# Ledger of designs, part 188: peptides against a protein of PDB entry 7UQJ

Target 1, 160 residues: chain A of PDB entry 7UQJ
Amino acid sequence: PELYQNFNITPPRGVLFHGPPGTGKTLMARALAASCSSDERKITFFMRKGADILSKWVGEAERQLRLLFEEAKKHQPSIIFFDEIDGLAPVRSSKQEQIHASIVSTLLALMDGMDNRGQVIVIGATNRPDAVDPALRRPGRFDREFYFPLPDVKARFKIL

## One batch from the design tools (peptide; made by RFdiffusion4, then SolubleMPNN)

Design b2_p20_3_s1 (from b2_p20_3, 6 letters changed)
Fold by OpenDDE base, seed 4:
Structure b2_p20_3_s1 (fold): chain B 160 residues (1-160), chain C 160 residues (1-160), chain D 160 residues (1-160), chain A 20 residues (1-20)
Amino acid sequence: as target 1 above (160 residues)
Amino acid sequence: as target 1 above (160 residues)
Amino acid sequence: as target 1 above (160 residues)
Amino acid sequence: KEREEELEKLGIPRLERVLE
């Protein structure tokens, strides 16, 4: 409740950080995890990469996602940060498409089943928001999007 | 010449950014590419991931690395940023070890063969500097290392 | 000299990075340290926290500041980054006010006495620029200020 | 200023505006 109140966020929303690579999406997610943790209320920050979900968890990705969400719920208030969430997008092999569809379906179900999330925020970061399954971008999932622009050349010149 | 003169950099050395995940290594590399580009002299920023070199370029990784360095030389002044360069480290499969050894050998040769690099800087980022082949960390390659510490836990607690 | 020429900065200027917590002030300071370090000219990056100056260096803070500036001068070109420089601002105890006044006075004197700084840049980061002693914000000290704004409340509220 | 206002309108994280 309070994490969402402090941000004036109605309950379980995923946040999609998108923008060119190295625009600080991961850092912002960490900074958010940071800014929301107080001395009284540490936020537990979970980080996973989309590519690691597919490569390291071959055959267990759905189980590991469930365990991640359960662990995040146990350690609430918590942030689950999926870096490179576009890495859950199918590579052009039919077998990988089915695996990716199952993993994405599990992530969707976990994000939907968090209606009683308590204090779990899910952040997805991507360099390709259009490569993220549109189902992940619907209300109750990654329904907030933040564009992380490249530092425009002009604003750089004012810092330097 | 001038990029190195402007920074008083002797020619082609690689920079290894290492530190815990999400300490801003990629962001720093982009900020560097940024800071070094003027309105008159835009630095071309090339980004590749170590894992992508192995996975997306299966059988062409050496050619794609050569093309990358050639393109960086064509678009000089340029920065080549290898994110997750530890992803070029062998996974313990003998076939992958040979592939990784060949790719690393190609990267070494490209870094060595850039003695006439002009204005090409190579930045490698890793969460595991000890997983980077020591040959990449030798003089003329990634001979500069920058530790990206986690924001000290105490600093975090005051920002939070 | 050259570090300041590259930034079109006339000699010894402190830079105040200010903005809400987690806006990347520390990251930018590290980015600047990285951007200014070349193969021929490594910039030595010194990081201290305002609160650590007061807490870890009780009774030696002035000496440790002097040693820091001397070390930065020995390792020039160098950047001294004071994170949470507002942590040098007095907490409402008369005894701490005197200690803080002495420490701030020492920092002022060190920043003034660096008229022959060579290539030492001082960066202060704060979440509370108004809590930074105005004397630190004068010409020849932290005379450049960079606002690290929160992602606009609307952008922030979409992140969180 | 105008660009900062445009970037604010775009909802761009100010971290990135500073890196911009």
Scores: peptide ipSAE 0.000, ipTM 0.286, DockQ to the pose 0.093; fails the geometry check
Fold by OpenDDE base, seed 3:
Structure b2_p20_3_s1 (fold): chain B 160 residues (1-160), chain C 160 residues (1-160), chain D 160 residues (1-160), chain A 20 residues (1-20)
Amino acid sequence: as target 1 above (160 residues)
Amino acid sequence: as target 1 above (160 residues)
Amino acid sequence: as target 1 above (160 residues)
Amino acid sequence: KEREEELEKLGIPRLERVLE
């Protein structure tokens, strides 16, 4: 992904934004997309909720993931953002093993199938990084983890 | 720093991301690095924790800061992100004055030594901006303060 | 706005960052400004608080909005960030209808008056997206909503 | 509580882990 090739780091095919619900994981993904976009370099941003992919696309979740990655590839440079990815790709040993195993396997294959030169970044946001299948948290997948902490005091924006 | 020369503002050599712990100061710094990167202009992102520089590099912190700035200069355009910079560069009047004074002085000198044309941005993240040495919060250093406020409710991203 | 023309999406003239107070809406707007800036393309960032526009600019809020958009247009590419925009542009049916109606109408007209080729992005941050006038949340205005979730747990930075 | 409230209000994340 060119977007991250530009970090002098192995372009993460996937970035896991993890941390408690509401730390701005989803906003950061969008802000990344916005800010990497220039008139010459238009980044397409795709957002999906993990819970929506499971609940709305029951039996078609794998197909919808494939279509999403195909569309993202077609419109690269692009960012695919999965909000609540712990809902989409839970640990395989969880009580919903069969349905989740196919979705996880599809997501693994799609992330692995992205060329290192591909301008597609996948950002997964989760409140429970340990509820995300460890296979997704390996090199070439969500190999960059951004953990989103809890703040203690109310903020003020000042540019001096 | 070219990255911030582009604000019609004196390019801040440093940006202080301050606000409560976990407001995502660190990810914003990374997202900035990602988004300012183009195929022609690859931004290198360097991350250090202030607490790690003090705890892991005891007696070498100044040297490690110099090496970090040299590496960032070598790989410019670049972003140096200091997470928990209040741990690295506390107010000089704090009870750990001697060790912190040298580190603060080194960081001041490194930030001051960045050419105004230098493509190195230093982002410091702190939960306690008032615990950061005021000398770091002056023009030509962390002269842009981005204070990070508290969220109250769980987020949903929608593009209409 | 070129910055968002790059999403393969109708370049949102406006982006609504919504979600509870302190989810990083304001910082994200600033980080977007920073990251979309290159040496060749300098983005000017304008920040206003919605509550300040109402409380400090009573009777001049419309004029100050016009001046802000004119200044942003003069210094394009630019980002106008409205923090607490729910304070500036509440739902028209709210008990303060007359004063807010003029401000909302002015903001609508200013957002609508931005050429689709204009390099001005308006980012509104609100803790209450449903308190923002629905007319502002339409295509060509704040047509991109970035909702900011609540974090539950303190984060740790590690680069492996 | 005040810290938890602070932490919740800014949806800007930390890089926690890079796997190479």
Scores: peptide ipSAE 0.065, ipTM 0.266, DockQ to the pose 0.046; fails the geometry check
Fold by OpenDDE base, seed 2:
Structure b2_p20_3_s1 (fold): chain B 160 residues (1-160), chain C 160 residues (1-160), chain D 160 residues (1-160), chain A 20 residues (1-20)
Amino acid sequence: as target 1 above (160 residues)
Amino acid sequence: as target 1 above (160 residues)
Amino acid sequence: as target 1 above (160 residues)
Amino acid sequence: KEREEELEKLGIPRLERVLE
């Protein structure tokens, strides 16, 4: 929020961080949270794993998502980071369990229901952007995507 | 490997990267894999999730770990990165399933069986170092630990 | 410092982080600062922008660099991070302003004057490694380089 | 509370505590 505000940029409703595992998606999300946080304006950072919402909150996942978004709205400016969002919102299949369909529908509604003036940024991270339901990748949702390539092999081993 | 070799340092058998989620543990592991790879000497990087080995390979997890270490030895210099290693090797409890105990024992044996002259580095990443079996944190295993703190707020205020 | 010390590795005098803008160079520098900081041994993190030293401290830039290195030595273990170091230490040209030449010479002298036993790491970040004076890229200075590959261009322009 | 105080001692911002 503040980072975008400091740049006079309207924050995306949703940003998809995608790339091979360990490319710094989660780190960047945390870095964004903290870069946007000034001494005067602390950004609130919420983190959930997509698979954890699906596995730990069977039957309550929708309610927990609503509560998460409400809490994020209450504590604006905020970032909601979903790690492994492909675990939360897999591509809709004809065999999609009704539970998964409902969770995805709830997340869609929550993202659509965010006022554009709200200081809530949603960041989804995945290793498989094509495993994320295309409905989440539409304008007004995760409409911005960030590829995290592997840090080139040339670079890193000189430090250790 | 090469970095430690470039310093004439024997690479640690195992390095534990620990710290809050999204502090760059996986990114650093990949970074380390990248910097040690020169144009002439490519480092082979193997990555596994601890929970994936436990969940996907029930009954074959030991064999898959052995194969992973054999393949890493065959493709030296190599890095084996275990993300979420606390999922693979949780603290031994009196209620620990025999399967988990066997996987931990296999990993211990594989780390102990690595020739100190081998160009294989094992990196474990966890958000909960205290959830990792202390047997893995002994000398000759994950005997080196790297804390990945949250990027301090103090640091961020100087960038923005 | 501590990361290298925890490994019994002599820290490089200087590390060059290079790659396209927004590849996490600054984030990694902070993550390194943080990873090296234990509860018992806090690493002091100093950050400067190369262009800021050149623009804000015209006529005092050399003194400010000396003070920075002295303060970093006093507060060991320490990291000095230069963001946009190509702005501070551009490639020497026949048209190089005497001021820039003096700043570069001061930085060279400060890096050369660091005792190898000193717990001071210097990290330079640039989007243009070839725009950094080759004198800084010599052994005992920024003798280690880390490439940060692009997260897809589509992504960056929307965050920054 | 103790974990929050420990995280504060570690300089971990309250915001980042929501990640644990």
Scores: peptide ipSAE 0.000, ipTM 0.291, DockQ to the pose 0.093; fails the geometry check

Design b2_p20_3_s1 (from b2_p20_3, 6 letters changed)
Fold by OpenDDE base, seed 5:
Structure b2_p20_3_s1 (fold): chain B 160 residues (1-160), chain C 160 residues (1-160), chain D 160 residues (1-160), chain A 20 residues (1-20)
Amino acid sequence: as target 1 above (160 residues)
Amino acid sequence: as target 1 above (160 residues)
Amino acid sequence: as target 1 above (160 residues)
Amino acid sequence: KEREEELEKLGIPRLERVLE
């Protein structure tokens, strides 16, 4: 609520930052957290990497996501930043696809379970917005998307 | 070839990123390297500061430049990023001007010696494009220039 | 106040942006200034480099810092951005240590003298947070820290 | 609109849209 009121925006539950690597998505998420954090109202910034959720939390990823959301709620106002959220996407193994599907399902449920009255923002960053599960991009989840272009579209089109 | 094909551009041997401080030149160079780097095709990113070439490599700067280009060629596809390339500009001492002239001449020779068939890109970044030796800005060297404006001219006039 | 009220945050007097070179610290500070700047409410952005304070302002650094803070207060809401603030750190000469200590002491006093009711934010950026004087990192000074990681560990492992 | 487009070209307006 207040975190969202501070932005004079209808609270996105989730915001997707997308754009080429190193366009400042992660940087921006941190800076937003910084900008929104005060002495009276500190914003707690939680960061996770999508690939780390799969690789470091093998077999516990769902539990760790739940704990993360609980901790974020406990320390509200808070931002959960998922860097490389497309890194939740399976590597081409069927077993990883199933694990990914379960983890994504858990994340969906956690985002859906966020009361609009909560002061938790979820930011996902990706270089591959099309690799993010479409279910995550629905209203009440990552329903706002922000493209981080390469600085200067002309420079981008001239560099690319 | 392929690194350049990834950009669908005629391969610049060298690209000059120019614009005010903190417009993301260095970040962009890293981002480009990251964007062009796949699991199948890793791009090696070499970074040097122009001022460091003069100050840290006193008496060996030319040798270090040669080694850098050799290493970049060995690890192709690769990017050599010269941050603050105007920092190669002499401090107001005649001796430093001569050393600078020799270092710049070595860099010119190294850039000219890059086969168009090589997978080495050189990116120079500067806050002062006019302080970059005009010889470096000729075709086959830093022959492409990308201006990094301050975010928003209005924000620039709002920030300034 | 208003700059801080826009975020509904108690104003950090100072924010430390830290992380590897080219992670966009300076870009972010500018982007934050831009984002907070409207047509009705322009934020004035002052930038200084830590090393320039020592080298360019030899014997006048303290006076220049005072003038900077006065000008920032005069043009509030404002951001003072110290790029490479660790460049205020002494070179290992006793004379530079004393000059550094005096400059740092002046900066401490200026940060402590900022009324919580002022619309001046100070942002320090460094590649070496541990090289920043611990006294600057205390409450009421650079009491908030934001880590700017390298873009993508995978991109880093792909680039490196 | 032009400002949004210019800002959009600079990647900053999307930050403004997050901050707005």
Scores: peptide ipSAE 0.000, ipTM 0.318, DockQ to the pose 0.065; fails the geometry check

Design b2_p20_3_s2 (from b2_p20_3, 10 letters changed)
Fold by OpenDDE base, seed 4:
Structure b2_p20_3_s2 (fold): chain B 160 residues (1-160), chain C 160 residues (1-160), chain D 160 residues (1-160), chain A 20 residues (1-20)
Amino acid sequence: as target 1 above (160 residues)
Amino acid sequence: as target 1 above (160 residues)
Amino acid sequence: as target 1 above (160 residues)
Amino acid sequence: DEEDKKLEELGIPRLERVLP
């Protein structure tokens, strides 16, 4: 009797939503959280902005990321949504680059440290996938990507 | 203790699904409804066709839209799916244009009148986003859009 | 009182997920299963690879497909996910073509034999939709298709 | 439909937003 492993859908560690502003990345992440949430199986949805990780958590960004992942693990099944994750991209100042590198390194370690048995999904959203550190886009991290095209690209392609 | 607001995911008021015929818009709307529905948290899924709003509800289309939104609010959490919402686009006859304008105006008012606390999501599907009244595509209405490409495009891009 | 038929979302019989490798087809199928699954309403997720149907089930592929559909029906609501369904495409050897034709014929019959009242969704994923037998893509089978673009095509369209 | 075909012709991978 081949145990049809009810593949407890090992939630992907990370999904990257990318597309122009307004294309519904945040909406989809929210709809996902709602859709995966039942009254018995409440999915806990955690939202952070990439820019807020840099600006609001100056000097504590790494600790706040750790606490976020701990809280997400505690409240599993859970979704961590990083809106504007490209906001973790290095800004052209060397001192900020070091801070960004440390934050990205912490996020990498947290994503790598997630047990495959965890019911924690990490969703990153960006308008600029090229501004997301390539290390975040490797297998076991944000290894799945969803593009979100502009609706009006239909309109613009009529104009060109 | 930063109350991790379980962001009661304020469902977006409106989402536009657009893409060629057969690209799965209706399927996605149904999958969303199914995924958001549990035995405890039954999502009520309401479906209407844009063309049916014009043809079946002649003289009562506005009232039927109001009743639809009331019923959706009564049975929240709910999804209202307007298939072929471009069927609400003005037809070239002036008398029909006035009827269409009134129906669209009613839909605008209903979408604007949805309390942000409501668990009602409105999904519009169209094969022609350009045929959807721009007023429906404004913030607080169908402000999020999802494109649904043709499957066979993979075939054509190998031929070009 | 027009019975707002709670459209018991008659799950589409079949959905084709297609797109380049790594575009999230498997992830989406899994996320759908997770999102549709509550603790009361556990969706049973069955996964098979198209290539495994040919290679692992040599001489029993048809029987194993029948057993898979029976088990999926027994454990409804259920999702059958065929990863790499283009692996059921005929390989250029005449003897393998006959085996593939028989397997595809069995899958067609199983999809056609699903009662519309069944809570079984079949998801096929492919990197090559053109390699999927057109008979599988007809109404009542994989009649809905979802394209999964490369994330990096945003990058390429900025470079072109 | 035609605009989708043009996006298609341009190799813009069309996201069908699969609900994760």
Scores: peptide ipSAE 0.000, ipTM 0.184, DockQ to the pose 0.061; fails the geometry check
Fold by OpenDDE base, seed 3:
Structure b2_p20_3_s2 (fold): chain B 160 residues (1-160), chain C 160 residues (1-160), chain D 160 residues (1-160), chain A 20 residues (1-20)
Amino acid sequence: as target 1 above (160 residues)
Amino acid sequence: as target 1 above (160 residues)
Amino acid sequence: as target 1 above (160 residues)
Amino acid sequence: DEEDKKLEELGIPRLERVLP
């Protein structure tokens, strides 16, 4: 409630940040966490990379995802940021596809299991929204999508 | 001595940069290297990712760490930057825990073996300081910690 | 032709962006794509990480690289951005060296097979240009190199 | 529009898609 009250938005279960790499998706997810954090109310920010879920958690990915969501729920208000969530997309190899499908299915179940009254936001960042399993983009999951445009060349010359 | 004289600080063996991803920890480590480099005295900057130490160096991680520290010592003044050093943290799987514990133990031994008169700084960057093995955070190791706050929303609008 | 006409440069087959991590190489590659995109002419931007080519595509890396280049050629004008292309560099382990050598050899062959009249630019980004196989840095491959300097400390204080 | 404006004020880029 309160994190969503601070956002003054209908509580999304998941937000998909998509756009070019280097457009500041991760930085935005964290700025969102910071902007919603007061001295009295700190938001707990959890980050995982989609590629790490597949590569580091081989055989434990489902369990580690469950633990992540449980910990995020324990430390409400919280943000779970999945960077490179398209890294959970099936790489077109049959053996990996099944592992990916299982992990994605677990993530779907975890997002579906979130109470809308919880103060857990899930942010997925991707450079390839079309590589994200369409099931993750359904209502009650990553049902809000934000495009991160490239800064124009002039804006960038101010950053460099 | 001289690199530490340029820092006007008691020579830390290790500095932990912690804070949000995208807060510029890596960029700071490199700016620190650049600011301490003159035309007459170039600092050699070595970078490794914690995740790469575990995944790419399976079975050679200890040796590669030793070689890294030896090379950094040879090319003094030098900075060793470990990005995502929390990636050396035990993933809570029993078989990986032993490998992680061995690699962390090797890193501890290498940091303890650094002569305080050496011009090698070790910078660890993490998004999760609490996931860093407490042994790495002891005196003579990563005993200085710098928090990288998120840029406020206004500062970010100047960066984008 | 046209993408290279827009660049007003001799058509490089490949451009190596090298420099410190966090210097905005990825962001530059994408800004380059955006600056060359008009409403009438969209550039298709393909991105792959060198580490993903090795880790995710074990056994299919060559095929996936071929498919990537074919798809980029189909969707001209296009940019292929290889982030962390030094991740294709042989990690000093004998078994990985052969796999790396095969993948690098495939990438070399694909770059050599590009018609200079094609509107496909390959951008490789690395933090370690010296870790990039010298064969990739030869004429007709990554034959243009752009150094991404660190922002000076003052410039950085404007970015933070 | 007001939600997008608030998100813009928070530096969040424009909403591209909301699923019902």
Scores: peptide ipSAE 0.000, ipTM 0.180, DockQ to the pose 0.043
Fold by OpenDDE base, seed 2:
Structure b2_p20_3_s2 (fold): chain B 160 residues (1-160), chain C 160 residues (1-160), chain D 160 residues (1-160), chain A 20 residues (1-20)
Amino acid sequence: as target 1 above (160 residues)
Amino acid sequence: as target 1 above (160 residues)
Amino acid sequence: as target 1 above (160 residues)
Amino acid sequence: DEEDKKLEELGIPRLERVLP
């Protein structure tokens, strides 16, 4: 909230952080949460992994997602960080595809149901942006994308 | 503190993080504060912006700097992070130059007045290290410098 | 190298970055590599994942580790970053335990074989420091440990 | 352009907006 307010930008409902492993996506999400927390305004940070949404929440994933968004809304201003959000992408098995599609559909509905004036920001992190369901990358969802390049240890030298 | 203690080094009074915008200077300062905080030893993190020191503290900037250092000393171990510390550099107006020089002189005195055994670390971040007063970059002040390059998005493609 | 040289400390052979997921371990390793690179001294950064050492290097993991350390030595000053190094921890299967033990033994030998004057730093990152083989945490190996806490959104509330 | 500049000022790596 404060970051986007300070920049006079309409806060996206969702931000996709994409880039190779170890580019600092998770760290940037935490740093955003940290930088946006003032003494007066404490941001609540929720972290979930895409793989955990599928594996730990077997049969309850939709309910747990709803509870997460409700809790984030209750503790506004808040950030929901989905690490490895491509873990919600359908794995190549037909029965799992339908479960994945249901979970993705729930996430879509939750993101669509957020008021643009809400103080909940959703950050998704992935190493594989093309593995993230294109429906999640549409306007009103993860409609802002940040590429996290590897710090090329070599390229540092030509800008001096 | 703990980073330097763990390495059995005398903590520098000041560390300058310099490099282009977007290189993670502020994030690193926060990550250092976080990484040095254990359950047993919480580091207090103070953040100020160079521009805020000039604009918000008009006529009281020196007093507010003293209070900041006193509070950091009271809450040891602590980190003082000055974001955009080049914002203390004289802007092109003669009357502001004298005000800037006074504030810089106060910061110099505060850094010089810190005991080397103190558990206060000062981190300055700038996009323009050459705009930082050379007096701040002398031994006993910001005597350690870390360059934060732009992750050259282009040069990454040759290592894959 | 340069970080430790700049601080006038004997570089540890290995540094363990441990803490919950998304605490910035990988980013800190990259930022250390970055911050230690000057125009005159380019640090070569090597990244490997613990899981990749086991899964991708089936039957060649020991050889690939040796090649990695040789290449790091050839490209001194260099950093070897092992992300998810607890992925080298023995998985609870007897046949895998022996393979893991062999790979760990090779890593131990490589770390022990590094001259303390060498310009190779090894950084291991884990979410589970207790899953890292205690032999890797001994003096002359990962003998320096940095805890990366979650910015406890809650604990931040008690310091203010 | 102005939003991207502000994000750059924050140390947020440049949006290559892969806008669809």
Scores: peptide ipSAE 0.000, ipTM 0.218, DockQ to the pose 0.045

Design b2_p20_3_s2 (from b2_p20_3, 10 letters changed)
Fold by OpenDDE base, seed 5:
Structure b2_p20_3_s2 (fold): chain B 160 residues (1-160), chain C 160 residues (1-160), chain D 160 residues (1-160), chain A 20 residues (1-20)
Amino acid sequence: as target 1 above (160 residues)
Amino acid sequence: as target 1 above (160 residues)
Amino acid sequence: as target 1 above (160 residues)
Amino acid sequence: DEEDKKLEELGIPRLERVLP
């Protein structure tokens, strides 16, 4: 209460963690979830990968997103972490984008509806912030962005 | 204010980040500092390593801790991050412990005195929570603990 | 041979992760180890702190480095991560440097000998790349460098 | 690059450089 009251901090509706893979975005999200938990108030942490939602729930991705947000609301205070959110919400550039467009539209509607969702924070992590649909990066959605910088990427990790 | 009021989260006086080495405890602390910063209100982030305070400031560690806490108070809102806090405050088991006991006693007194320190958060990171003096893990000190698990080794971090 | 041959990627003999403390260098190294592991091929991850090798193995640091590299070769494919490598291989500036010079010389010889070490990657992390002996930053050693910038501290995570 | 396609086929995510 008091420390954060003193900080005058409005909750982000959505936070975009961007930066190269392995920069600790997922770890950061988990540790943030941990950090917000107290003995008096545990935060429920939901984690989904963007690609996993698309691949595991073909034709049900919109329904699964809705269920995820309802479950997060039910277990509030909660964090929804979308790892690799560019997999859920790629920029609309090619023909396969109708499916993505529907999922993005659902996610947009779900984030816009968060005023009625109580204490749910959404964290999206991406390696490619420019590959995230700009509509998600608007105020009231992923309106806060955190760059997880690479180590100077000139040294291509050739650990493939 | 609003975020934590909404979450009914009492700000930790002290937070212990524990978990295997390289689980992003330090990165988390920095991201928390970043997270709490606004254009209107920047958080000052102080970082010290437990072993460095002991090794670089032999015989002055208590003074340096006091100065650190006063500087953090001067630059509030602030975060003090002790990386490898088990290096500053090892469990009191062996004869070399008088020096450590004085440092621990100073840190305890400084943390207990935080009620008058305003908006200062103390984060301790350790790979060995059981190696941290239990007195530091009491209510009003490092009374919140966050386990940083190893990233699941199966998750292919795609690094370019 | 095979892991990097399959990817047409010349294994970095050594990779230097540099950047401010708590930028996720250690986490990245673990994530890389994780990412390179499969059900068929687990990577063994060895981690040492530069300062710990010097402090815990006084007079045996060279032997311990040799053992570490032999163990890594025995458990290949493997990653050796030196956290705070500037603690192992500080720039040669003062009288205490003979001990450091021997350790650096051993590490140089061990890295130069990696052509015969098979699938061992060496990652060094430092907050001070300029404090690392330039001899370690030459081709065939830590010849790839990765700067881990601070997460933009302006990025307002308002999660606490 | 062909290497990059093999990466994608292996489901190994690319770390994209964001230049400051």
Scores: peptide ipSAE 0.000, ipTM 0.355, DockQ to the pose 0.031; fails the geometry check

